Peptides against a protein of PDB entry 6J54. Designs and how they scored, part 200

Target 1, 223 residues: chain A of PDB entry 6J54
Amino acid sequence: NENLFASFIAPTMMGLPIVTLIIMFPSLLFPTPKRLINNRTISIQQWLIQLTSKQMMAIHNQKGQTWSLMLMSLIMFIGSTNILGLLPHSFTPTTQLSMNLGMAIPLWSATVFTGFRYKTKTSLAHFLPQGTPALLIPMLVIIETISLFIQPVALAVRLTANITAGHLLIHLIGGATLALLNINTMTAFITFTILILLTILEFAVALIQAYVFTLLVSLYLHD
Target 2, 42 residues: chain B of PDB entry 6J54
Amino acid sequence: QFQFTGIKKYFNSYTLTGRMNCVLATYGGIALLVLYFKLRSK

## One batch from the design tools (peptide; made by RFdiffusion4, then SolubleMPNN)

Design b2_p24_3_s1 (from b2_p24_3, 15 letters changed)
Fold by OpenDDE base, seed 4:
Structure b2_p24_3_s1 (fold): chain B 223 residues (1-223), chain C 42 residues (1-42), chain A 24 residues (1-24)
Amino acid sequence: as target 1 above (223 residues)
Amino acid sequence: as target 2 above (42 residues)
Amino acid sequence: ELELQLEAIEAVFKALEELLLKLL
C-alpha cells in the first residue's frame, strides 16, 4: 500500500527469494487422485480438467493430442496462480513479464519446430496467405515472418498486462476508498461497491487469460 | 480446382506448393540481397 | 528498454493516483 508497484516486487525473506515457493504452491492444491471415488473437490477438479481437455484438444489430430498433458498442466498452473494472486497481499508470479516470456518462448518455439518437422509444406505456406496478388507477395511474406516472431511476445504481454492491470486497478480503487472514508462516507460506499464488482470481474479475467494463453499455444501447435 | 500453366504453376498464391515456392523464393531473394550488400561493403 | 517502459508506466500510474486523490 506504500507504493503502487510495491505488490509487484518479488518478495524475499531473509535475503532468500520466496518466488520459487510461491510458484510451486499451486501444485499442492491439486492432489493426485488415489481412490476410484475421490472427494468432491478432487472430483470437480478432474471433471473440469476433462472438459477443458476435450474442448482444447478437439482441434488436434492424434499426434497433437500428445500435448494434452502439457497444455492441461499449463492452464492449471496459470489459472491457479492468477486466482491465488487475487488474495489480499499476495504476489502473483504471472504479473512478471520474465515468467510469462519464460513460458511463452519455449512453448512457441516447440510448436513452431514441431510444425516444421511434421508439416513442412503447410508451415512454409502459412507465410503467404491464400489469394494474395503477385506483386504483394514479397512484402507480405516479410510481414508474416515478423508476425511469427511477435507471437510469443504478444502471448506473454497479453497475460502480463491483463493480470497486472487488474491488480493495479484494485489497488487504486482500494486506496481511494480508504481515503474517502475520512472525507465522505457515502462516496466511499460507492467506490467500495465498484471495488467489489471489479474483484468479481478480475476472477473471471484470471480464468479467461489462463484459458486464452493455453488456447493460443494449442492453436499454434495446430497450425 | 485452379488450373495454372507455366510459371504460375510453380509460383502461385492459391496452391499449397505454389505458396511454399513463393516463400522460398522470397527468402532466397532476401539472402542474395544481404549477400550482395555484404560483398559490396567490402 | 524494458526498464524504461516500466518506469514510464510507473510514472503514469503515479500521476493517475495523484489525480484520483485530488478528485476525491
Scores: peptide ipSAE 0.019, ipTM 0.662, DockQ to the pose 0.018
Fold by OpenDDE base, seed 5:
Parts: C-alpha cells; structure tokens; sequence
Structure b2_p24_3_s1 (fold): chain B 223 residues (1-223), chain C 42 residues (1-42), chain A 24 residues (1-24)
C-alpha cells in the first residue's frame, strides 16, 4: 500500500521539519577525546581518520593542507549519513539533490576561486590541453569551460543517484521476496540471498561514494 | 627547448604562457561577438 | 526541468517495478 518513493519524502513532526535534527545526529557519533589513551572504539576511529587524512592530503602542498579539516569533516559527514540511511525505515538526507547541490556548489566555487587567486596562470592554462592543434583551440576552450560548470552538477548527481538507486533496488528486491514467500519458498530463499548480498554491497557503496565525493573536491583543489 | 618566433611566441599550445594567452584571446573574441550582437539588436 | 527529470525517473522506476512483478 505504501508508495515506493514514500521513504524519500522529508519527514515532519507536528508540521515541523525533523530534517535538521537528522542532519545534526551524525555529529554525536564522533565525540572529542578527553584522555591520552582513549577507548578502543575511539582509538580506531581516530586512527582511521588519520590514515585517510594522510592519504588525501599527500597530493596537496602546504597551502592545500589548510583544507584538511574541511575535507575530513565532509567525508565523515557523508559517510555517516549514508550508513545511517541504510537502517530500516530511515530517511537519508543525502538522497535529496538539494542538499548535495548545497554542498557541492560552494565547495566547487571555493576551489575554483582559490585556484584563480593563487595560481592564475596555471588555472587559465588548464582550459587548454597541451599539444592541441591550432585549429581546434577555440572550440576546445569552449568545451573545457562548459566541462568546468558541469563539475558541481555531476558531483551532486553522482552521489544522489547512487544512494537513491541503491535504496530503490533494496525495496524492489525486498518486495519481491515477500511476494514469493507465498508462491514458492525455494525461489524466495534465492531472492532473499540476493537481497543480503545487495545490502552488503550498498554498505560498501555508501562508504565509497563518500570517499569519491571528497576525493574529487580535493582533486579540483589541486588542479 | 621550444624556441618560437613571431606570433607563435605569444600564442602557443605547448608553453604555459602561450596557453594562457590563447584562452584569454578566445574569451576576448567571444565577449566581442556577444557585444556586437547586443549592440546590433539595439 | 528538475521536476520533469524527477517525474521521468519515477516513471522509469515504476515501469521497472511493473516488469519485475510480471517476471515474478
């Protein structure tokens, strides 16, 4: 009876949007350490943050390392929200394109403006690949400018589409398994196995998409 | 390594300065075309 | 344009759901 897309509707309580509380909830999962030797879970968490930070910032110079805090907060936010969104009957804010655009556009614009401010010559030269024939230069520059403006849109749509498609697929296969329970138990068992494998895949996709989103932002900063 | 003379010195696809000048020239050309059509329509 | 795209995506997923229900 429930619409397949009902899970993507923004939840409200007494006419007030609860989305604000959902967005703030992941921050509670990452408390600041108060001891030199912390609990095992907090120690592992900090270790993972340090490893990912070292990996992402290895490409950047000293000026680019100033963005480390923002990039790490972004990956932790997107990753945590995506994982929490896989809980049954939960709302994922990252499925909303408006939220992802709200994150992608300012970050993209900041990287582009910082590039023009500090590396003007290199940034302008990036619109023309090296070794281009003279006849194709004007056309290629136009294509590269259009490509630049597509970057924030592609960044937001990629994240939204992957998470949304995953949720829809889980609901579809889940509905199929319930329908087959009354028809054939053997086929229902097979579809249920596929559902389990798919859920495991979606957990991996949730983490990968968070990483790819931050990596691309970092790459645009480096360029 | 690349010694360019004449116009190729300023407009080159191999040097950083040449690539920058090519990009600026293309944007300038587009801006002039847009300006021409805007003034013609008025 | 965004609303039209969302409606198109919804239509595709509804069609996919219908096809899956027919195959099952």
Amino acid sequence: as target 1 above (223 residues)
Amino acid sequence: as target 2 above (42 residues)
Amino acid sequence: ELELQLEAIEAVFKALEELLLKLL
Scores: peptide ipSAE 0.030, ipTM 0.649, DockQ to the pose 0.018
Fold by OpenDDE base, seed 3:
Structure b2_p24_3_s1 (fold): chain B 223 residues (1-223), chain C 42 residues (1-42), chain A 24 residues (1-24)
Amino acid sequence: as target 1 above (223 residues)
Amino acid sequence: as target 2 above (42 residues)
Amino acid sequence: ELELQLEAIEAVFKALEELLLKLL
């Protein structure tokens, strides 16, 4: 029996981890524009980056817009890795919780420290919602403090769970389709149709999760 | 818009300064409680 | 604890796969 989790094992070649090469590979797909009129693929990429940049930076002031490069690079990295992970027999680094925590914790800490540095009063005030009854203040401050520390974990787990669950579902439905081909062709066709629809959904999920991850980081910066 | 007098001026849940002071007071109180229990057990 | 949880999840999926192969 084929291992369902074989695609989630970190690939090694000759005892050396090739995960580093896989992580660096998406950067090669986004070359810097050198011409006034670039190729169609580069033009589309730049257009998408500009659109996402305009939408995400609209929330921030001029000082917050300095994070545009970081946020755009993050969304492109996560999005590209997720899309590449949907290719057959590919390893998706974002299925590894360690990687996502490694991204979420520094970014979250940076946003929190930036908030405390430039907007100390507002940042401290966020631990207490406006209009809270006086008797509930101590308990609510504690809850908001706990909520703050859960944010990086929730951010990482959300990305990991969504991508991993999608991959598992594709493998399961794909395996079922192959098994049904030898038993009933009609039912196999139905499961194959579901697999196609699921694959389209997973492409959308891959992009959405990249956007949501980056958006939440941006939102924490705004707060 | 909110007119607070006395202690409510500094500790309220409606103004930014009041909310900040409430948060600081809460953390200070927790720190003092932890310190008290630590010193008591020693 | 995390390794134990991962092993448990893997065992469940293997069992489901075997069940699916028996049913199909």
Scores: peptide ipSAE 0.016, ipTM 0.633, DockQ to the pose 0.016; fails the geometry check
Fold by OpenDDE base, seed 2:
Structure b2_p24_3_s1 (fold): chain B 223 residues (1-223), chain C 42 residues (1-42), chain A 24 residues (1-24)
Amino acid sequence: as target 1 above (223 residues)
Amino acid sequence: as target 2 above (42 residues)
Amino acid sequence: ELELQLEAIEAVFKALEELLLKLL
């Protein structure tokens, strides 16, 4: 009985953690363009980056668009790590909650502080929704304050939970298929089909979670 | 659009300034309550 | 608290794995 969570343990080589190398590896997949007419793969990458950048920064003013580089680097990093994590026997750094919190907390704090710095009135007013009955104002302000502090936690947990749950399901169903191969080939084929469908779903989830994470950071910056 | 008179002019849930003042008043009230209980315990 | 929650999640998934292995 192998541990299902063995794939989530930080990989070590000769007692040294190689997590840093794994985290830096996606950067090698996105080389900087050096030519006006680049290779097909680089051209597609640049095209996708431009499309996503236009969508993400459409909600921001010129001052907010200064964050474009950071937000695009974030989505590229999370997206690439999530997709690479779906490879067989690969380690996904984004399954580590510490990493996601390490990204979420500074980004969230930066967005909140920039909001208070440049839009103090709007940021303070955000703690009270419009049209709130007068009797509920104190309670609602407290709730919104608590909600603000839960944002970075929810941001990190959402990414971690979705990626981790997906990996666990793949391992569980994969283990079930192997077990059923010697018992009933017909049922094993059904479970294998489910596994294929699930893996396709996890590819979509990997991209969606990267997008949602970056989008929420961007949204907090806008608010 | 909204004609507020008196205290409602400064403390309302519809205008940005009113909402800001309500938030500040709430935090100020909480701070005063905390201060009161802290001083009461002494 | 977060570590405890993660440990609880791990325990649930281990239990689920054991149940699946028993059913198979």
Scores: peptide ipSAE 0.020, ipTM 0.664, DockQ to the pose 0.018

Design b2_p24_3_s2 (from b2_p24_3, 15 letters changed)
Fold by OpenDDE base, seed 4:
Structure b2_p24_3_s2 (fold): chain B 223 residues (1-223), chain C 42 residues (1-42), chain A 24 residues (1-24)
Amino acid sequence: as target 1 above (223 residues)
Amino acid sequence: as target 2 above (42 residues)
Amino acid sequence: TLKLLLEAIEAVFEALNEILLKLL
């Protein structure tokens, strides 16, 4: 199945990894506005950023709102990379678990440390849910502690699995359509229709996963 | 809302302070157990 | 966060129950 996973191999040019350039490319799609009244593209981008910012930061206090810039940059980065990854013969950096862990672990650690720094009592109390029977307290505290450490892993794996699964499915159905063109044109047409519907779904999934990733980081910050 | 007396005042699952103390006590107990087994192994 | 997760799970179960009630 080398053909299936070939699209997930990090591309190199002349022995040098071009993954860095691919990761930086989405930044070019979001230029900084310079005019009082910008063009339609920039205006739409700023509007979307404003809407998502208001929605995500509504749960945070004034201190939590300081994270707005970072969270918005994160969602724009993940969202743009996921959408660009749906282009033909493109490489999606977010399919790499290493990248997602590289984002998840620092952000998660930052949220946990900020929680302990500013809300020490509340953060410690979160290891024990309210109303727990006295006999179950030690076990539940241990479980909750383990749950905390699973959070960054779950965050990274969720994003990676969803994007990777979508790409694999598109490649499989796409390959099947090409193979069926010489066998039965009618069945190939049906398979192609499924492929189109699937690609539309993957566009939605790409945006949803970006949103969920940033939202969960935001929720961890809120504690 | 809750009025506790004695040990339950400091160790309960309903108050914020009580939950915090329970967590600290649990971690302290685990640390002592680890220390005990470490010293026992030697 | 845990409360929100629990509420989300409950919402899913409620939705599933509604679907089951429609199918039965």
Scores: peptide ipSAE 0.019, ipTM 0.674, DockQ to the pose 0.016
Fold by OpenDDE base, seed 1:
Structure b2_p24_3_s2 (fold): chain B 223 residues (1-223), chain C 42 residues (1-42), chain A 24 residues (1-24)
Amino acid sequence: as target 1 above (223 residues)
Amino acid sequence: as target 2 above (42 residues)
Amino acid sequence: TLKLLLEAIEAVFEALNEILLKLL
């Protein structure tokens, strides 16, 4: 069991955490444009950023548009780290629950606080759905308050669990393929095919989880 | 669309203000209950 | 969000009812 989770241990060099460097590394993959006509890679990146920005911020008013930079940076960060984590023998910081909580809790609290600051009436009214029978009002308000506090936890756990599970499956099936090479080559080929399909799926999951994470933060901001 | 009179005007599950007041009333009630048990234990 | 959830639940129930009606 320890061998399975060895890839999830935070790497250190000489007792110093190199995790900080790993976290900062994805920023190098997104250089700032300096020319009117940039490289194809940069132009594609900017186009994707603009598309995602328009999609995510379409639900927000002008006040919510101020969060666009933060949300876009978040999706780029999580997405890039998740994709880089699929490289062989790579470490993904987003597999760490502490990191995801460290992102989720402040962002969630900020969205809730901004909601209470600018839309106090609507935010308070959100704890009671419309059309609730009078007898169920106190109980439902309590449930909605609990639901609110579960949101950051669910946000962090979802991201962590999905990425971690994907990594574990890749390692397990990869190990199984290697073990089956000497036992039965035909079964090894089948498992290898499954591994390839799984890796493709994990690429998609990596991007989807980044999108869902930022979308939910954005949705909480919109209330 | 919804015409409420009396207490239902202020405490209803349909209007925005009514929902807000219901939430505040529930929190206030819980706070009072907690306060009551705290004072009772003393 | 709650409205969306309620709409989703209603859509599921409608779909289930249509399936049930076809099975009957």
Scores: peptide ipSAE 0.019, ipTM 0.677, DockQ to the pose 0.014
Fold by OpenDDE base, seed 3:
Structure b2_p24_3_s2 (fold): chain B 223 residues (1-223), chain C 42 residues (1-42), chain A 24 residues (1-24)
Amino acid sequence: as target 1 above (223 residues)
Amino acid sequence: as target 2 above (42 residues)
Amino acid sequence: TLKLLLEAIEAVFEALNEILLKLL
């Protein structure tokens, strides 16, 4: 168990945490464009950002579209960190619940406060679904209030759990393959095939979770 | 579309204003209950 | 938010059903 969870320990150098450097590293992979016609890689990145931006901001009005930069930076950050985390012997900061809570809580609070600031009536009305029987109003308002406060927790835990579970599975299956190589090569080959399929799945999950995290933040902003 | 009269005009689950007022009334009621128990304990 | 969430869930459900119907 200690060897399994060793990959999730925050890395340190000379007693100082290097997590900050790891978090900042993905930013180096996305340089700012300086030319009208950029490199192919930068052009593809810009194209992807534009596509995702169009998809996410389609639900927002002009005021909500002001958050496009924040949301796009968020998805790029989470997506890049998740993908880089799938490299062998890598540390994914997004596996740390503290980091995801650190992102989820401020963003959630910002969306809720912006809702109360600019759409006060609508935001307050969301605590009571339309058409609710009169006798159920107090209980439903309480439930909806609780639901609101669960949102940041669910947002953080979803991302953390999905990425962490994926990493754990990769380590477990990887360890099993190594153990089976000395016992039965055929079984090890089967397990290795499963490992490959799992790694491909985790690449997809890494991107999807980044998208879902950002999308939910965007959805909360839309109110 | 909705024809509400009296108190139902302000406290209903169909209009935005009515829903808002219901939410505020619920929070106000909870606050009063908490205040009541707090004052009772003293 | 709940209405939008419900609509999103319904949209996903419909999309999944369409995929399922194509596979069957």
Scores: peptide ipSAE 0.017, ipTM 0.676, DockQ to the pose 0.020
Fold by OpenDDE base, seed 2:
Structure b2_p24_3_s2 (fold): chain B 223 residues (1-223), chain C 42 residues (1-42), chain A 24 residues (1-24)
Amino acid sequence: as target 1 above (223 residues)
Amino acid sequence: as target 2 above (42 residues)
Amino acid sequence: TLKLLLEAIEAVFEALNEILLKLL
């Protein structure tokens, strides 16, 4: 069991945490464009950022579009860290619940406070769904209040659980393939094929979870 | 359009203002209950 | 999603009310 979770331990060199460098590393993969016509890689990246920005900000008004830079930086950060985490012997900071909570709680609180500041009536009315029977109003308000406070936790845990579960599954099947190489080559080949399919799935999950995380933050801002 | 009369004008689940007032009333009620139990325990 | 959840809750309450009316 300890060997399974060894990949999730924060890497340290001589007692110094290198997690900070790992977190900053994805920023180097996205250089700022200096030319009118950039390199193909930078152009594709900028195009993808523009497309995702258009999709994310389509829900928001002009005031909500002020958050576009933050939301796009968030999706790029989470997405890049998740994809880089699928590299062999790599550490994913997003597998750490503390990091995800550290991102989710401030963003959630910011969305809630902005809602109360600019749309106080709508924000307060959101605790009571429209058309609720009069007898159910107090109970439903309590449930909706609890639901609100669970939102940042669910946001963080979802991202953490999906990435962590994927990594664990890759390690388990990878370990099984290595063990079966000396026992039965045919079964090892089958398990290796499953591992390849799983890694492809994890690439998709990595991107989807980054998108869902930012989308939900954006949605909470809109509400 | 629902025509609400009396208390239903201020406390309804259909209008935005009514929903807001219901939420405030529920929070106020809970706060009063907590205050009551705190004062009773003293 | 909230509307769907509310509709589901309303359906449950309606079903419970029907059962209660049959028991009375």
Scores: peptide ipSAE 0.017, ipTM 0.690, DockQ to the pose 0.012

Design b2_p24_3_s3 (from b2_p24_3, 14 letters changed)
Fold by OpenDDE base, seed 2:
Structure b2_p24_3_s3 (fold): chain B 223 residues (1-223), chain C 42 residues (1-42), chain A 24 residues (1-24)
Amino acid sequence: as target 1 above (223 residues)
Amino acid sequence: as target 2 above (42 residues)
Amino acid sequence: TLLDLLRAIEATFEALSLLLSKLL
């Protein structure tokens, strides 16, 4: 059991945290363009960023579009870290709940406070859904307030749980394949095939979770 | 379209202002209830 | 919204109950 979670321990060398370097590493993969026409890889990256930016900011007004830079940086950070985490013997900072809470709580609070600052009436009205019976108003307001405070927790836990569960499953099936190689080669081949399919799924999950995380943050900003 | 008169004009679940007032009223009621229990316990 | 989610859950339970009633 200790070996199962060994990959999720924050790596340190001589008491110095290497996690900071791991967090900063994805930024090297996305260099800023200095030319009008860049390399093919950079051009594809910029194109993807523009597409995702248009999709996410389509819901927001001009005031909400100010958050575009931060939201795009967030999705690029989470997405890149999640994809790089699928490499063998790699550490994913997003598997740490502390990391995701550290991102979710301030972003959520910022969106909620900006909502109260600029759209006070609308933000207060969100605690009561439209068309509710009069007798259920106080109970529903309480439930909606609780739901609001659960949002940052759900946002962080969703990301951590999905990425962590994927890594654990890859580790378990990978360990099972290695164990079965000495017992039955045919069964080991079947489990290896499942492992390949699972890794493909985890690539998709890594990108989807990054997108969902940023989308929900943007949705909370829109109110 | 909904036409509300009296108290329903200010406290309704259909209009934006009505919903806001309902939320404020519920929070105020809860705050008063908490204050009551706090003062009752001395 | 939360209310929409609750309505969706209720609709799924109703559909499931109807399906279960036909199976039993």
Scores: peptide ipSAE 0.028, ipTM 0.721, DockQ to the pose 0.013
Fold by OpenDDE base, seed 4:
Structure b2_p24_3_s3 (fold): chain B 223 residues (1-223), chain C 42 residues (1-42), chain A 24 residues (1-24)
Amino acid sequence: as target 1 above (223 residues)
Amino acid sequence: as target 2 above (42 residues)
Amino acid sequence: TLLDLLRAIEATFEALSLLLSKLL
């Protein structure tokens, strides 16, 4: 079991946490544009950011549009870290629940506080679904309150579980492929094919989970 | 749009104000219960 | 919303029940 989870241990060099450098590394992949017409890579990045920004922030009013920068930075960070984590022998910070909680809790709290600050009546009314029978009102309000507090946990666990499960599965099938190389070459080839298909799937999952995480934060902001 | 009279005007599950008041009443009731049990324990 | 999710779950169970009734 230690072999299975060894890739999820935070790497250190001489007792110093190198994980901080790993977390900061994706920022180097997104340089700031300085020219009127930038390179193809930068242009594609800016176009993608603009596209996702327009799509995600379409549900928000002008006040919600102020969150665009933070949400776009969040999706770029999570997406880039998830993709880089699929490289061989790489460490993915988003597989750590502490990292995802560290992002989910403050963002969730900010959205909740923003909701109570600017839309107090609507936010309070959200604890009671419309059309609830009168006898069930107290119970449902309690349930909805509990549901609210579960949101940051669900947000963090969803991201952590999806990325971790993908990495674990790639590791297992990869290990099985290596073990079968000297046992049965044909079976090893089949397993290797599955590994390739799974890797492609995990690239998609990496981007989807980044998008879902950011989208849910945005949706909570919209209430 | 719904029109309510009496106490249902302020406590209903259909209007925004009614829902808000129901939530506040629920929290107030819970707070009073907690206070009651706290005082009872002494 | 949570209520919508519960309604969706209920609908899926009803659909499954109907499917099961047709298979039996």
Scores: peptide ipSAE 0.030, ipTM 0.717, DockQ to the pose 0.013
Fold by OpenDDE base, seed 1:
Structure b2_p24_3_s3 (fold): chain B 223 residues (1-223), chain C 42 residues (1-42), chain A 24 residues (1-24)
Amino acid sequence: as target 1 above (223 residues)
Amino acid sequence: as target 2 above (42 residues)
Amino acid sequence: TLLDLLRAIEATFEALSLLLSKLL
């Protein structure tokens, strides 16, 4: 059990954390375009960014579209870190709950405060669903208030749990395949096939979790 | 469209203003309860 | 969204009850 979480320990060298360098590394994968016609990789990246931007910002008005840069940078950061984390012996900062809370709480707070500042009536009315019976109003308002405060925690835990569970499963199945190589080669081949399918799934999960995280932040901004 | 009269005009679960007022009233009630228990303990 | 979740739960229970009534 102790060896299972060894990959999730924050890497340090000479007593200094390398986590800062790992966090900054994905920025190198997305260079700024300087030409009218860029390389194939940059063109594909820009195309993907434009598609995701159009999908996410379609819900927002002009005021909400001001957050487009931040939301797109967030999805690119989380997505890139999650994909890079699937490399052998790699460390994913998004597996750390502290990092995800560090992103979720400020972004959630910013969206909530923005909602209260520009749409005070709508934001306050959000605590009470339309058509609620009069007797259930106080209870439902309390529940909705609690639900609001659970949102940043749920956002961070969802991302952390999904990425961490995927990594643990890859390590466990990978270790099982190696152990079964000397016991039964046929069973080892089956487990290896499962490992391959699982790794493909984790690539998809890595991107989906990044999208869901940013989408929920956008949804909270829209209220 | 819903037609509300009296107190239901200001406190209803169908209009935006009514819902806002209900939320504020709920928070105000909770604040008063907390204040009551705080003053009772002294 | 919470109300939508509650409505979805209610709808699933109604559908389940209807299915159970047809099975029994």
Scores: peptide ipSAE 0.040, ipTM 0.722, DockQ to the pose 0.013
Fold by OpenDDE base, seed 3:
Structure b2_p24_3_s3 (fold): chain B 223 residues (1-223), chain C 42 residues (1-42), chain A 24 residues (1-24)
Amino acid sequence: as target 1 above (223 residues)
Amino acid sequence: as target 2 above (42 residues)
Amino acid sequence: TLLDLLRAIEATFEALSLLLSKLL
């Protein structure tokens, strides 16, 4: 079991945290464009950013579109870190719940406070669904307030659980394939095929979780 | 268009203002309840 | 809203039950 969780230990050199450097590394993969026609990689990146920006900001008004830069930077950061984490012998900072809470709580708080600042009436009214029977109002308001406070926790745990579970599953199936190589080569081949399919799935999950995280933050901003 | 009269005009689950007032009233009630229990313990 | 979430969950369970009934 210690070998299974070894990949989730924060790397340190002589007591100094390398995690800071790992977190900053994805920023180097997205250089700022300096030409009208950039390289193919930069063009694809810009195209993806534009598509995701159009999809996410279509829900928001002009005032909400001010958050576009932050939300797009967030999705790029989480997406890039998740993809880099799927590399062999790599450490994913997003597997750490502390990091995800550190992102989720401030962003959630900012969206909630922004909602109360600019849409006070609508934001307060959101605690009570429309058409609620009069007798259920106090209970439903309490439940809705609890639901609001669960949002940042759910946001962080969802990202952490999906990425961590994916990594654990890859390690477990990978370990099983290696163990079965000496026992039965045919079953090892089957498990290896499952491992390949699982790795493809985890690449998709890495991007989906980044998108869902940013989308939910955006949705909370829209209220 | 909803036509409410009396207390229902200010406290309803259909209008935006009514929903807001209901939420504020519930929070106020909870705050008063907490205050009551706190003062009762002393 | 939570109410909308509950309605969505109920709808998904109904859809799954219908799919299972057709598959069996």
Scores: peptide ipSAE 0.029, ipTM 0.717, DockQ to the pose 0.016

